# Ledger of designs, part 37: peptides against a protein of PDB entry 7AE7

Target 1, 321 residues: chain A of PDB entry 7AE7
Amino acid sequence: KVYKDLREFLEVLEQEGQLIRVKEEVNPEPDIAAAGRAAANLGKNQPAVFFEKIKGYKYSVVTNVHGSWQNHALMLGLDKNTSTKDQFYELNRRWDKFPVPPNVVKREAAPCKENVIDKDINLFEILPLYRINEQDGGFYISKASVVTADPEYPDDFNKLNVGTYRIQVKDRDRVGIQALAMHDIAVQLEKAEAENKPLPIAITIGNNPLVTFMASTPVGYNQNEYEFVGALQDGVPMDIVKSDLYDHLYVPAGSEVVLEGHIIPRVRTVEGPFGEFPGSYSGARLQCEVKIDRITHRTNPIFENLYLGIPWTEIDYLMAL

## One batch from the design tools (peptide; made by RFdiffusion4, then SolubleMPNN)

Design b1_p11_7_s4 (from b1_p11_7, 3 letters changed)
Fold by OpenDDE base, seed 2:
Structure b1_p11_7_s4 (fold): chain B 321 residues (1-321), chain A 11 residues (1-11)
Amino acid sequence: as target 1 above (321 residues)
Amino acid sequence: LPEPVVKEYEP
């Protein structure tokens, strides 16, 4: 099976018994993180956890979407009981199909364009933000697929980068982003900052699970993650749409939320701490700052966020591949 | 680039 969006994947997870639906109203803290930890304690078959109602917020949260080998098998459109060996074999077989170019859909056909916010931007109105770990220095968006381009080659689709980065919410319309030198975004940012120019960015949340997987998977600087998504879909192209602010940035057509904006050149602000692993915090640092200039979103957007907790977290599955 | 300072927080 191929998934157009997160919703089609969550439907399959629920049908396969790999999603817990929490229907009661929860507090954003500590209940989301606590319920994620409780789900991780269910053993090897860790389900996704979908929170329908969050106190003080309008929209839902889902966590632990990639948090088991069963969920990973289902992401590949395999039987949930497919062995890790056979999943790896199938992943490698499909990887050799690269490149599979995406379909560019019209704006009117893209679910991520159903709603627009272009003034009075407030991330707290669109995302049910919470602290993932008790000692986190703020609210994190930990599972976004971040789209940037090479500012010297903006029309080179092979240099279009889709990556996963640590993002701290700093204000209603501002986020801190951890762009490390080993990340392709850091190369692109260095070029923009050399000229004291903003770097265009689209932060996409709640994607097709293979987009999230590829955004967390290191590829070559001249390789497009969307073309790998098509390969991992066994040769079925994924659907992308042009961003609203930038002609050269393309986002997944099915994204739940798209934050369009720019990295502010030569600005660094305090970001962190964040608990990346149990008992391990990356300390507070000066990091890049993004201004959000436009939001597009699906009606009733689902905030997909990373589950972090005891060992065998969602990140352990995303990094073990 | 400043190296990642992993602070182990003891529980």
Scores: peptide ipSAE 0.006, ipTM 0.441, DockQ to the pose 0.043
Fold by OpenDDE base, seed 4:
Structure b1_p11_7_s4 (fold): chain B 321 residues (1-321), chain A 11 residues (1-11)
Amino acid sequence: as target 1 above (321 residues)
Amino acid sequence: LPEPVVKEYEP
């Protein structure tokens, strides 16, 4: 089984008993985090949690999508009871199929292009934002697949980076991004900032689960995460589409939300604190700032966000494969 | 075989 988007995966999770649907209206705080903790307490077989109605917001949230070995088996299109060993064997077997180039689809064929916001951008109208941890310094987008390119080699598809970075919402149309020196985005940003140029960026939210997995999996600077997604799909190419603002940035065709914009050169603003692990907060640091210039989104977009609770967390599963 | 990528979070 291959998933074109998050929705196809959520349908399979629900069919397999790996999704809890919360149909009652919840408060963004503390109910989302509380329900995530409750799901984590269900033992080793942690379901995803889908919140259909969130007070003060129009759209839904899903969390803990990768939050169990059963969810990881299903992500690979395996039986949910596939052992961790057999999942790892299959992952490695498929990894050797790299590269599997993606299909570039037309704009009109990409679900992420169903709706456009190009003026009066307000992230709070499109994303049901909440504090993941009580002591977080703001609202975080913690499970985005962030697309950037090498500004010196923008047409080198092998240097197109799809990574997961900590993103704090700063304003209606601005986010802080944690680009650490060890991340491929930091290399690309350094090149842009040397010339005092903006770095083009597409922040993609709510993807097919293997995109999110590969965005969290370090690969070589000259390796494209989408070509690994095709490998992990057992040789089935994933679908990508050009960004609206940039000819050289490609986004997953099925993304729930795409935030297109730029990293503002040589600007640093206070970001954090964020509870990356239970009982540990990263300090507030000066981090990069992204201006959001355009949003494309599916109708009734689902905000996929990371669950951070008691170990084993969703991040522990994303890191363990 | 790629080693499982443990994201080293700095403490």
Scores: peptide ipSAE 0.006, ipTM 0.449, DockQ to the pose 0.026
Fold by OpenDDE base, seed 5:
Structure b1_p11_7_s4 (fold): chain B 321 residues (1-321), chain A 11 residues (1-11)
Amino acid sequence: as target 1 above (321 residues)
Amino acid sequence: LPEPVVKEYEP
């Protein structure tokens, strides 16, 4: 089984008994985090948790999508009871298929382009934002696949980076991003900042689960994560579409939400704290700031966000492979 | 390179 988008994966999770659907209206805080913690306590077979109705918001949230070995097996299109050993064997077997180039689809064929917001941008109208941890210094987008390119080689598709970074919402149209020096985005940002230029960015939310997986998996600077997604799809190309603002940025065609914008050059603002692990908050640090200039989104977009609570958390599964 | 402009937001 190959998934075009998050929705096809959530359908399979629900069919396989790996999705809990919360139909009652919940408060963003503390109910989302509390329900996530409760789901984590269900043992090794932790389901995804889908919140249909969130007080004060129009749209839904899903958490813990990658939060179990069963969900990882299903992500690979395997039986949910596939052993971790056999999942790892199959992952390695498919990895050798790299590169599998993506299909570039037309704008009209991309579900992420169904709706456009290019003025009066307000992230709170599109994303049901909540504090993941009680002591978080704000709202986090913790499961975005962030697309950037090399400013020196913008047309080199092999240098197109799709990574997962900690993103704090700072204003209606601004986010902080944690670009650590060890990340490919930091190399690209350094080149942009050398010229005092903005770094083009597309923050993509609610993707094909293998896109989210590859965005969390370190690869070489000259390796494209989308070509690994095709490999992990056993040689089936994934669908990408050109961004609206930038000719050299491509986003997953099926993304629920795409935040297009730029990293503001030579600006650093306070970001954090964030509860990376239970009882461990990263201190507040000076981090990059992104201006959001355009949003594209699916109709009734689903906000996919990390579940963080009790180990094993969703991040532990994403990093354990 | 000029150092990044630091903006502190009050919490």
Scores: peptide ipSAE 0.012, ipTM 0.450, DockQ to the pose 0.092
Fold by OpenDDE base, seed 1:
Structure b1_p11_7_s4 (fold): chain B 321 residues (1-321), chain A 11 residues (1-11)
Amino acid sequence: as target 1 above (321 residues)
Amino acid sequence: LPEPVVKEYEP
């Protein structure tokens, strides 16, 4: 089975008994993080946790989507009881199908374009933000697929990068992003900052589970993560759509939320602390600042977010394949 | 590389 979006995957997780639906109104803190900890402690059969109602917010949260080997089997469209060995063999077999070019869909055909916010941007109105870990210094977006391009080669689709980075909410329209020197985004940012230009960015939230997987998987600088998603879909192309602000950035057509903006050149702001893998806190650091200039989102957007803590958590599964 | 402008966010 191939999934177009997060919603099709969550439906399968629920059908397979790999999703807990919390229908009662919860407090953003401490209830979401407490339930994430409880799910992480369920052992081998850890379900996703879907929160339908969050006090003070309009929309839902889902956590632990990749949080078990059963969820990973289902992501690959395999039987949920498929062994880790057989999952690995199937993943490797599909990896050899690279490249599988994505389909570029029209704006009108992309679910991520159902709603637009271009004025009075407030991330708190769209995302049910909460502290992921007890001692986090702020609200984090920890499971976003971040799209950037090479500013010297904006039309080279092979240099389009889709990566996962630590993102702290700084204001209603601003986020901090951790771009380490070893990441492809840091190479692209260096080129933009050399000219004192903004780096165009699209922060995508709530994706097809293979997009989230590939955004967390290192690939070559001249390899496109979407072409690996098509390979992992056993040769079925994924659907992408042009961003609204940038002709050279493409986002998953099915994303729940797309934050379009720019990295402010030559600016660094204090970010952290955050509870990282393997359950340690990283101290406060100077990080890049993103201004959000436009939001597109699905109607009733689902905020997919990660819980971090002592292994084995969702991040350990994302890194273990 | 030009030195980054450090902005202190007041909490």
Scores: peptide ipSAE 0.000, ipTM 0.363, DockQ to the pose 0.062

Design b1_p11_8_s1 (from b1_p11_8, 3 letters changed)
Fold by OpenDDE base, seed 3:
Structure b1_p11_8_s1 (fold): chain B 321 residues (1-321), chain A 11 residues (1-11)
Amino acid sequence: as target 1 above (321 residues)
Amino acid sequence: MPEGFYREYPV
């Protein structure tokens, strides 16, 4: 089975008994993190947790979407009881189908374009933000697929990068982003900052589960993550759409939320701390800052965010592949 | 992404 978006995947997770719906109104803190910990304690068959109602917010949250080998098997469109060994063999077999170029759809055909916010940007109106860990220095967007391009080669689709980065909410329309030197985004940012230019960015939230998987998987600088998504879909192209602000950036057509903006050149602000692992916090550092200039979103957008807890957590499944 | 925990879990 191939999934167009997060919603089609969540439907399958629910049908397979791999999703828990919390229908009662929850507090953003501590209830979301507590329920994620409770789901992790259910053993090896950890379900996704979908929060339908969050106090003080309009929209829903889902966590632990990639949080088990069963969820990973279902992501590949396999039986949920497929052995880890057989999942790896199938993943490797499909990987050899690279490249599978994506379909570029029209704006009117892209669900991520259903609603637009281009003034009075407020992330808190769109995303039910909460602290993931008790000692976090703020709210994090921890499962975004971040789209950037090479500023020297903006039309080279092979250099279009889709990556997962630590993102702290800094204000209504600003986020901090951790662009480490080992990430392709850091190479692209260095080129933009050399010229004192903004780096165009699209931060995409709530994607096709294979987009999230590939955004968390290191590939070559001249390899496009969307072309690997098509390979992992067993040769079925994924659907992408042009961003609203930038002709050279393409986002998943089915994204729940797209934050379009720019990395501010040569600006660094305090980011962190964040609990990357249970009992381990990365210290506060000076990191890049993004201005959000436009939001597009699906009607009733689902905020997909990473669950962090005792291994094996969702991050261990995303990084162990 | 944690910088440090490529633990080789033995398969």
Scores: peptide ipSAE 0.007, ipTM 0.550, DockQ to the pose 0.027
Fold by OpenDDE base, seed 5:
Structure b1_p11_8_s1 (fold): chain B 321 residues (1-321), chain A 11 residues (1-11)
Amino acid sequence: as target 1 above (321 residues)
Amino acid sequence: MPEGFYREYPV
């Protein structure tokens, strides 16, 4: 089975008994993190947790989408009881199909384009933001697939990077991003900052689960993550759409939310602390700042955010691959 | 194995 978007995957998780639906209104804190921890305590068959109603917010949150071997098997379109060995075998078999080029769909065919916000941007109106960990220095977007290009080679699709980075909400229209020197985004940012130019960015939230998986998987600087998604779909191309602000940035057609903007050149602001693991917080550091200039989103967008709790965390499953 | 996510500490 291949998924076009997060919603098709959540439907399968629910059918397979791998999704808990919380229908009662919850407080953003501590209830989302507490329910995630409770789901992690269910043992090896950890379900995703879908919060339909969050106090003070309009939209829903889902966590722990990749938080089990069962969810991982289902992501690959396998039986949920497929052994880890057979999942790895199938992953490797499909990896050899690279490259599988994506389909570029028309704007009107892309669900991520259903709604547009181009003025008075307020991230809190679109995303039910909460502290993931009790001691976090703010609200984090922890499961975004971040799209950037090489500013020297903007039309080179092989240099289009789709990565996952720590993103702290800084203001209504601003986020901090942790771009470490080992990340492809840091190479692209260095080139932009050398010329004192903004780096174009699209922060995509709530994707096809294989997009989120590939965004967390290091590939070569001249390899496109979308072409690996097509390989992992057993040779079925994924659907991408052109960004609204930038000709050279393409986003997943099915994204729940797309934050389009730019990294402000040569600006660094305090980011953190963040609880990367239970009982460990990374220190506050000076990190890059993104200004959000446009939002596109699906009607009733689902905020997919990472569950960070007792090991095995969702990160542990994403890293174990 | 994607090494890159959130571990400041090599285990």
Scores: peptide ipSAE 0.014, ipTM 0.520, DockQ to the pose 0.036
Fold by OpenDDE base, seed 2:
Structure b1_p11_8_s1 (fold): chain B 321 residues (1-321), chain A 11 residues (1-11)
Amino acid sequence: as target 1 above (321 residues)
Amino acid sequence: MPEGFYREYPV
């Protein structure tokens, strides 16, 4: 099976008994993180956890979407009981289909374009933000697929980067982003900052699970993650759409939320701490700052966020792949 | 195979 969006995947997870639906209103803290920890304690067959109602927020949260080998098998459109070995064999077989170019759909055909916010931007109105870990220095967006391009070669689709980065919410319309020197975004940012120019960015949330998987997977600087998504879909292209602000940025057509903006050149602000691993926090550091200039979103957007807690966590599955 | 996928997690 191939998924167009997060919603089609969540439907399959629910059908397969790999999604817990929390129907009662929860507090953002500590209940979301506590329920995630409780789900992790269910052993090797960890379900996704879908929170329908969050106190003080309009929209839902889903966590632990990639948090088990069963969820990973289902992401590949395999039987949930497919062995880890057979999942790796199938992953490798499909990898050899690269490149599979995506389909560029019209704006009117893209679910991520159903709603637009271009004034009085407030991330707290769109995302049910909470602390993932008890000692986190703020609210994090931890499963975003971040789209950037090479500012020297903006029309080179092979240099379009889709990556996963740690993003701290800084204000209603500002986020801090951890652009480490080993990440492709840091190369692109260095080029923009050399000229004292903003780097265009689209932060996409709630994607097709293979987009999130590939955004978390290191690939070559001249390899497009969307072309790997098509390969991992066994040769079925994924659907992308042009961003609203930038002609050279393309986002997944099915994204729940798209934050369009720019990295402010040569600005660094305090970010962290964040609990990246169980029992370890990264220290606070000066990181890049993104100004959000436009939001597009699906009606009733689902905030997909990372579950962190006792091993095996969702990050352990995303990085053990 | 992407060369970067085999991070040996320190157990």
Scores: peptide ipSAE 0.016, ipTM 0.596, DockQ to the pose 0.022
Fold by OpenDDE base, seed 1:
Formats: C-alpha cells, structure tokens, sequence
Structure b1_p11_8_s1 (fold): chain B 321 residues (1-321), chain A 11 residues (1-11)
C-alpha cells in the first residue's frame, strides 16, 4: 500500500486501531498536549490522536502520526504487527531502488491548491496553534517538510532540499526557523545572504508520511528526498507540484497546508525556548526569519504536529529507523 | 546514528 497524502494514511491508521478520534471540543491548551502525553503512555501501541474540534479555531489537529512501530509498519504498507527487524530489512531493500523520480502534476490536480490566501495572512486562522510543551516560548510548527533550493542552481532538481526544522511562529505572517551550518538549507541561505537576496522557501504541513520521514532523514546535498520517497514506496513515484510563487520549488501535491515565502536576508530574531528531545529546554537563540507571502491549503486542512515528551515519542521512532 | 526528527538534532 502507498499513500498519496496524510488523509489516506490517517484512514488506514483508523481502520487498524492506530488512531484515536477526539470528537469533543478541546481547549488548544492544555488538552492537546495532555492527550498526546496520555497517548504516549499507552505503551507499545501508541496511536495517532486526531482532534476534530479546537476551541477558538476552525480546523483540526493530528499528533503522534509516527508514534509507534505499528504506525511505521503501516507507513511502509506492511502489516501493523511486522517486527522492527523485518521493517528495517524492507526499508533497506526499498532504499536500493533510489532514485525513483516523482510525478510533476498540474496545479489543478494538486489538492494542496484547493484554497489560496494571498492577502491579510494570519497563520492563526489556518493553523490551530498551541504550545507543545507548557514552558515553550511560543507556538511551534514541528513536523513541516521545508523545501528550499540552491540559489546558484535553482533548476537542478538534485539540489532541491526537503528538510524538517524547528519553526516558531513569530507573528501572523512570520516564522523563525533554526538553520544550523551543517544543514543543506544553511548552505543555500549563505549563498542567498552573500548577495543580500531572499531565499525562496515552501513550508509544507500534513504530508504523505514517507515525505515526513525522508524530510527527517539526512541525504546527500545532490540527492532529492522525493526520489527516496518513491524508492520507499517500492518504486511507485510520489506526486509533486510547483509552488505558486517559485517555478523551481516543488511541494507534495497532497500537502494539507503550504506556507510559501522567503527567508529575510541578514535578519536574525529571538527564537525559543522549546522543549527538545529528550525533554530538555533549549535556550533562546537568534534564528532566521521567514516572511510568509502566500498560503495554499486543502479544504478543512489538518494541522499535523509533533508530540514531544518523555521517550518513547514519535521522534524516537523516527530516529530509530 | 540517524539525525533526530529535526535536522538540528544530530543523534
């Protein structure tokens, strides 16, 4: 089984008893984080938690999507009871299929393009934002697949980077992003900042679970994460679409939300603190700032966000594969 | 070790 989007995966998780649906209206704080902690305490069969109704918000949240070995087996389209050992063997077997080039679909065929916000941008209207940890210095987007390119080689698809980074919401149309010198995004940003140019960026939320997995997995600077997604789909290409603002940035066709914008050159703003793995707080740091210029989203978009806390959390499972 | 879920977290 392969998944086009998050929704097809959540349907399988629900069918397999690996998703809890909360139908009652919850408070964004503390109820989302409290329910995530409760799900993490269920032992080996940690389900995803889907919140249908959040007080003060229009849309839904899902957490703990990668939060168990059963969820990882299902992500690979295996039986949920597939051993960790057999999951690793299958992962390695599929990895050898790289590269599997993605399909570029037309804008009209991409679910992420169903709705557009190009003025009066307010992230709080599109994302049910909450503090993941009680002492967090703000709201975080923790499970985004961030798309950037080499500004010297924008048409080199092999240099397209899809990564996951710590993202703090700073304002209605501003996010802070942590880009360390060892990351491909930092190499690309350095090139843009040398010329005092913005770095084009697409922050994609609520993806095919293998996109989220590959965005968390380090690959070579000249390797495309989407071509590994096709390999991990056992040779089935994934679907991508051009971003609206940039011809050289491709996003997953099925993304729930796409935040398109730019990293502001030579600007650094205070970011943090955030509750990091394994439950320690990082200090506040000066980080890059992204201006959001356009949002595209599916109708009734699902905000997929990471649950962090005491191990084993979904981050521990993502790091263990 | 594979990097953490965040690329900023080298494991």
Amino acid sequence: as target 1 above (321 residues)
Amino acid sequence: MPEGFYREYPV
Scores: peptide ipSAE 0.014, ipTM 0.552, DockQ to the pose 0.035

Design b1_p11_8_s2 (from b1_p11_8, 4 letters changed)
Fold by OpenDDE base, seed 2:
Structure b1_p11_8_s2 (fold): chain B 321 residues (1-321), chain A 11 residues (1-11)
Amino acid sequence: as target 1 above (321 residues)
Amino acid sequence: MPEGYYREYPV
């Protein structure tokens, strides 16, 4: 099975008994993180947790989407009881199908374009933001697939990068992004900052689970993550759409939320701390700042966010692959 | 092999 979006995957997780639906209103803190911890403690078959109602917010949260080997098997469109060994064999078999170019769909066919916000941007109106860990220095967007291009080669699709980076919410229309020197985004940012130019960016949230998987997977600088998604879909292309602000940036057609903006050149602001691993916090550091200039989103957008806690958590499954 | 949730963590 191939998934067009997060919603099709969540439907399968629910059908397979790999999703818990919390129908009661929860407090964003501490209830989301506490329920995620409780779900992680349910043993080997850790379900996704879908929060329908969050106090003070309009929209839903889902966490722990990649949080088990069963969820990983289902992501690959396999039986949930497929052995880890057989999942790895199938992953490797499909990997060899790279490249599988995506389909570029029209704006009118892209669910991520259902709604637009281009004025008075407030991330808190679109995303049910909460502290993931008790000691976090702020609200984090932890499962975004971040789209950037090479500013020297903006039309080179092979240099289009889709990566996962730690993103702290700074203000209504500003986020900090951790772009380490080893990341493709840092190479692209260095080129933009050399000329004192903004780096165009699209921060995409709530994607096809294979997009999120590939965004978390290092690939070559001249390899497009969307072409690997098509390979991992056993040769079925994924659907992408042009961003609204930038002709050279393409986003997943099915994204729940797309934050379009720019990295401000040569600006660094305090980011962190964040609880990345159980019992360890990264210190506060000066990180890049993104201005959000436009939001597109699906009607009733689902905020997909990472669950962090005691191993094995969603991050451990994403790292064990 | 897919390395780390954040590419920041070398697996």
Scores: peptide ipSAE 0.021, ipTM 0.630, DockQ to the pose 0.033
Fold by OpenDDE base, seed 5:
Structure b1_p11_8_s2 (fold): chain B 321 residues (1-321), chain A 11 residues (1-11)
Amino acid sequence: as target 1 above (321 residues)
Amino acid sequence: MPEGYYREYPV
């Protein structure tokens, strides 16, 4: 089975008993993080947790989408009881199908384009933001697939990068991004900053689960993550659409939310602290700042965010591959 | 502010 978007995957998780739906209104803190921890304590069959109603917010949150081997098997379109060994075998078999180029769909065919916000941008109106960990220095977007290109080779699709980075919300229209020197985004940013130019960016939230998986999987600088998604879909291309602001950036057609903007050149602001692991906070650092210039989103967008807690957390499943 | 013990996880 192949999924076009997060919603098709969540439907399968629910059918397979791998999603808990919380229908009662919850407080964004501490209830989301607490329920995520409770789900992680359910043993090996850790379900996703879908919060339909969050006090003070209009939209829903889902956590722990990749938070079990069962969810991982289902992501690959396998039986949920497929052994870890057989999942790895199938993953490796499909990996050899690279490259599988994506389909570029028309704007009108892309669900991520259903709604547009280009004025008075307020991230808090679109995303039910909460502290993931009690001691976090702010609100984090921890499961975004971030799209950037090489500013020297903007039309080289092989240099289009889709990565997962720590993103702290800084203001209504601003986020901090942790771009480490080892990340492809840092190479691209260095080139932009050398010329004192903004780096175009699209921060995509709530994707096809294989997009989120590949965004967390290191690949070569000249390898496109979308072409691996097609490989992991057993040779079925994924659907992408051109960004609204940039001709050279493509986003998943099914994204729940797309934040389009730019990294401000040569600006660094305090980011953190963030609890990457229980009891381990990364210190506050000066990090890059993104200005959000446009939002596109599906009607009733689902905010997919990482569950962080006692290992095995969702991040452990994403990194164990 | 409690000093966060950086456990460097060896990559």
Scores: peptide ipSAE 0.014, ipTM 0.512, DockQ to the pose 0.049
Fold by OpenDDE base, seed 1:
Order: sequence, then C-alpha cells, then structure tokens
Structure b1_p11_8_s2 (fold): chain B 321 residues (1-321), chain A 11 residues (1-11)
Amino acid sequence: as target 1 above (321 residues)
Amino acid sequence: MPEGYYREYPV
C-alpha cells in the first residue's frame, strides 16, 4: 500500500484500529497533550489520536501518527503485526531502490493548493496551536517537513533539503526555527546570510507518512529525501509540486498546510523553553526567525503535530529505524 | 518542573 497524503494513511489507521477519533469538543490545553501522553503510555498498539473539534479553533489536530510499531508497519504498507525485525529488513530492501525520482505535478493537481492566504496572515486561524507540554515557552510545530535549497545551486534538485526542525510560533506570521550547525539547513542558511539574503523556506505540515519519516532521517547533503520516499514506496514515485513563491522549492502535493516564507538574514530571537525527546526541557536560546509570506492549504486542513516527552513517544519511533 | 522533566542547561 502506498499513501498519497496524510488522509489516506489516517483512513488505514482507522480501519486497522490504530486511530482514536475524538468527536466531542476538546480544549487545546491540556486535552491534546494529555491524550498524546495517554496514547504513548499504552506501551503497545499506540493509536493516532484525531481531534475533530477544538475550542476556539476551526480545524482539526492529529497526533501520535507514527507513535507505534503497528503504525510503522502500516506506513510501510505491511501487516500491522509485522515484527520490528521484518520491518527493518523490508526498509533496508527498499532503501536499495534509491533513487526513485518524484513526479512533479501541476499546481492545479496538487491538493495543498486548494486554498491560498497571501494577506493578513494569521497562523492561529489555520493551525489549532497548543502547548505540547505545560511548561513550553509557546506553541510548537513539531512535525513539519521543512524544505530549503542551496542558494548557490538552487536548481540542483539533489541539494534540496527536507528536514524536521523545532519550530516555535512567535507571532501571527512569524516562527522561530532551530537550525543547528550539523543540519543541512544551517549550511544553506550560512550561504544566504553571507550575502545578507533571505533563505527561501517552505514549512509543510500533514504529509504522506514516509515524507515525515524521511524528513526525520539524516541523508547526505547531495541526496534528496523525496527520492528515498519513492524507494520506501517500493519504487512508486511520490507527487511533489512547486511552491507558489519559489520555483526551486518543491513541496509534497498532498500537504495539509504549506507555510511559505523566508528565514530573515542575520536575525536571532529568543526561542524556548521546550520539552525535548529525553523528557527534559531545553532552555531559551537565540534562534533563526522565519517570516511567513504565503499559506496554501487543503480545505479543512489537519494539523499533524507530535507529542513529545519521556521515552517512548512518537519521536522515538521516528528515530528508531 | 513538570513531573518527569528536568531542565537541561545549554552546554
């Protein structure tokens, strides 16, 4: 089984008994984080949790999508009871199919382009934002696939980077991003900042589960994560589309939300604290700031976000294979 | 501190 988008995967999770649908209105805090913790604490068969209605917000949230070995098996299109060993062998077998180039679809064929916001940008109108843990210094986007390119080689598709980074919401149209020196995004940002230029960025939310998996998996600087997604789809290409602002940035065609903008050159602002994957809070730090210039989104977009805390949580499963 | 979280200082 191959998934074009998050919605096709959530349908399979629900059919397999690996999704809890919460139909009653919940409070964004503490209910979403509490349910994420409760799902993680089941120890096995941990379901995704889908919140249809969130007080004060228009759209839905899903969490814990990758939060179990059963969900990982289903992501690979295997039986949900496939052992971790057999999942590992199948992943390695498929990895050898790299590269599998993606299909570039037209804008009109991409579900992520159904709606556009290009003025009066307010992230709170599109994303049901909440604190993932009670002492977080703000609202976090924790499961985005962030697309950037080499500003010296913008047309080199092999240098297109799709990564997962800690993102704090700073304002209606601003996010902080943690670009550590070991990340490919930091290399690209250094080149842009040397010229005092903005780095083009697309922050994509709610993707094909293998895109989210690959964005969390380190690859070489000259390797494209989308070509690994095609390999992990057993040789079936994924669908990508050009961003609206940048011809050189490609986003998953099925993304629920795409935040297009730029990293502001030579600006650093306070970000944090945040509850990290070891179950510890990282302190406040000066981090990069992104201006959001355009949003595209599916009708009734689903905010996919990660619950994070003392192991084992969803992030531990994303990093385990 | 929330139960189960400790503060990491930047190294």
Scores: peptide ipSAE 0.014, ipTM 0.515, DockQ to the pose 0.081
Fold by OpenDDE base, seed 4:
Structure b1_p11_8_s2 (fold): chain B 321 residues (1-321), chain A 11 residues (1-11)
Amino acid sequence: as target 1 above (321 residues)
Amino acid sequence: MPEGYYREYPV
């Protein structure tokens, strides 16, 4: 099976008994993080956890979507009981199909374009934000697929990068992003900052699970993650759509939320601390700042976010294969 | 300490 979006995947997770639906109103803190940690501790069949109602927010949260081998098998469109070995074999077999170019769909055909916010942007109205761990220095977007391009080669689709980065919410329309030198985004940012230019960015949330997987998987600088998604879909192209602000940025057509904006050149602001995947806190550091200029979102957008802490958590499953 | 997200840590 191939998934167009997060919703199709969540439907399958629910059908397969790999999703817990929490229908009662929860507190964003500590309940979401507590449930994420609890889900990670449920043993080998860790389900996704879908929170329908969050106190003080309008929209839902889903966590632990990739948080088990069963969920990982289902992501690949395999039987949920497919062994890790057979998942690895199938992943490798499909990997050899690279590149599978995506389909560019029209704006009117892209669910991520159902709603537009271009003024009075407030991330808290769109995303039910919470601390993932109690000592986090703020609210983090931990499962975004971040789209950037090479500013020197903006039309080179092979240099289009889709990556996962630590993102702290800084204001209603600003986020901090950790762009480390080892990441492709840092190379692109360096080029933009050399010219004192903004780096165009699209932060996409709630995607086709293979997009999220590929965004967490290192690939070559001249390899496009969407072309790997098509490979991992066994040769079925994924659907992408042009961003609203930038002709050279493409986002998953089915994204729940797309934050379009720019990395502010040569600005660094305090980000962190954050509870990292080893179960230790990183220190606060000066990191890049993104201005959000436009939001597009599906009606009733689902905020997909991950819990991380002492292994084994969702992040470990995303990096295991 | 290892800092950053999915792509940052040598697996």
Scores: peptide ipSAE 0.047, ipTM 0.758, DockQ to the pose 0.041; fails the geometry check

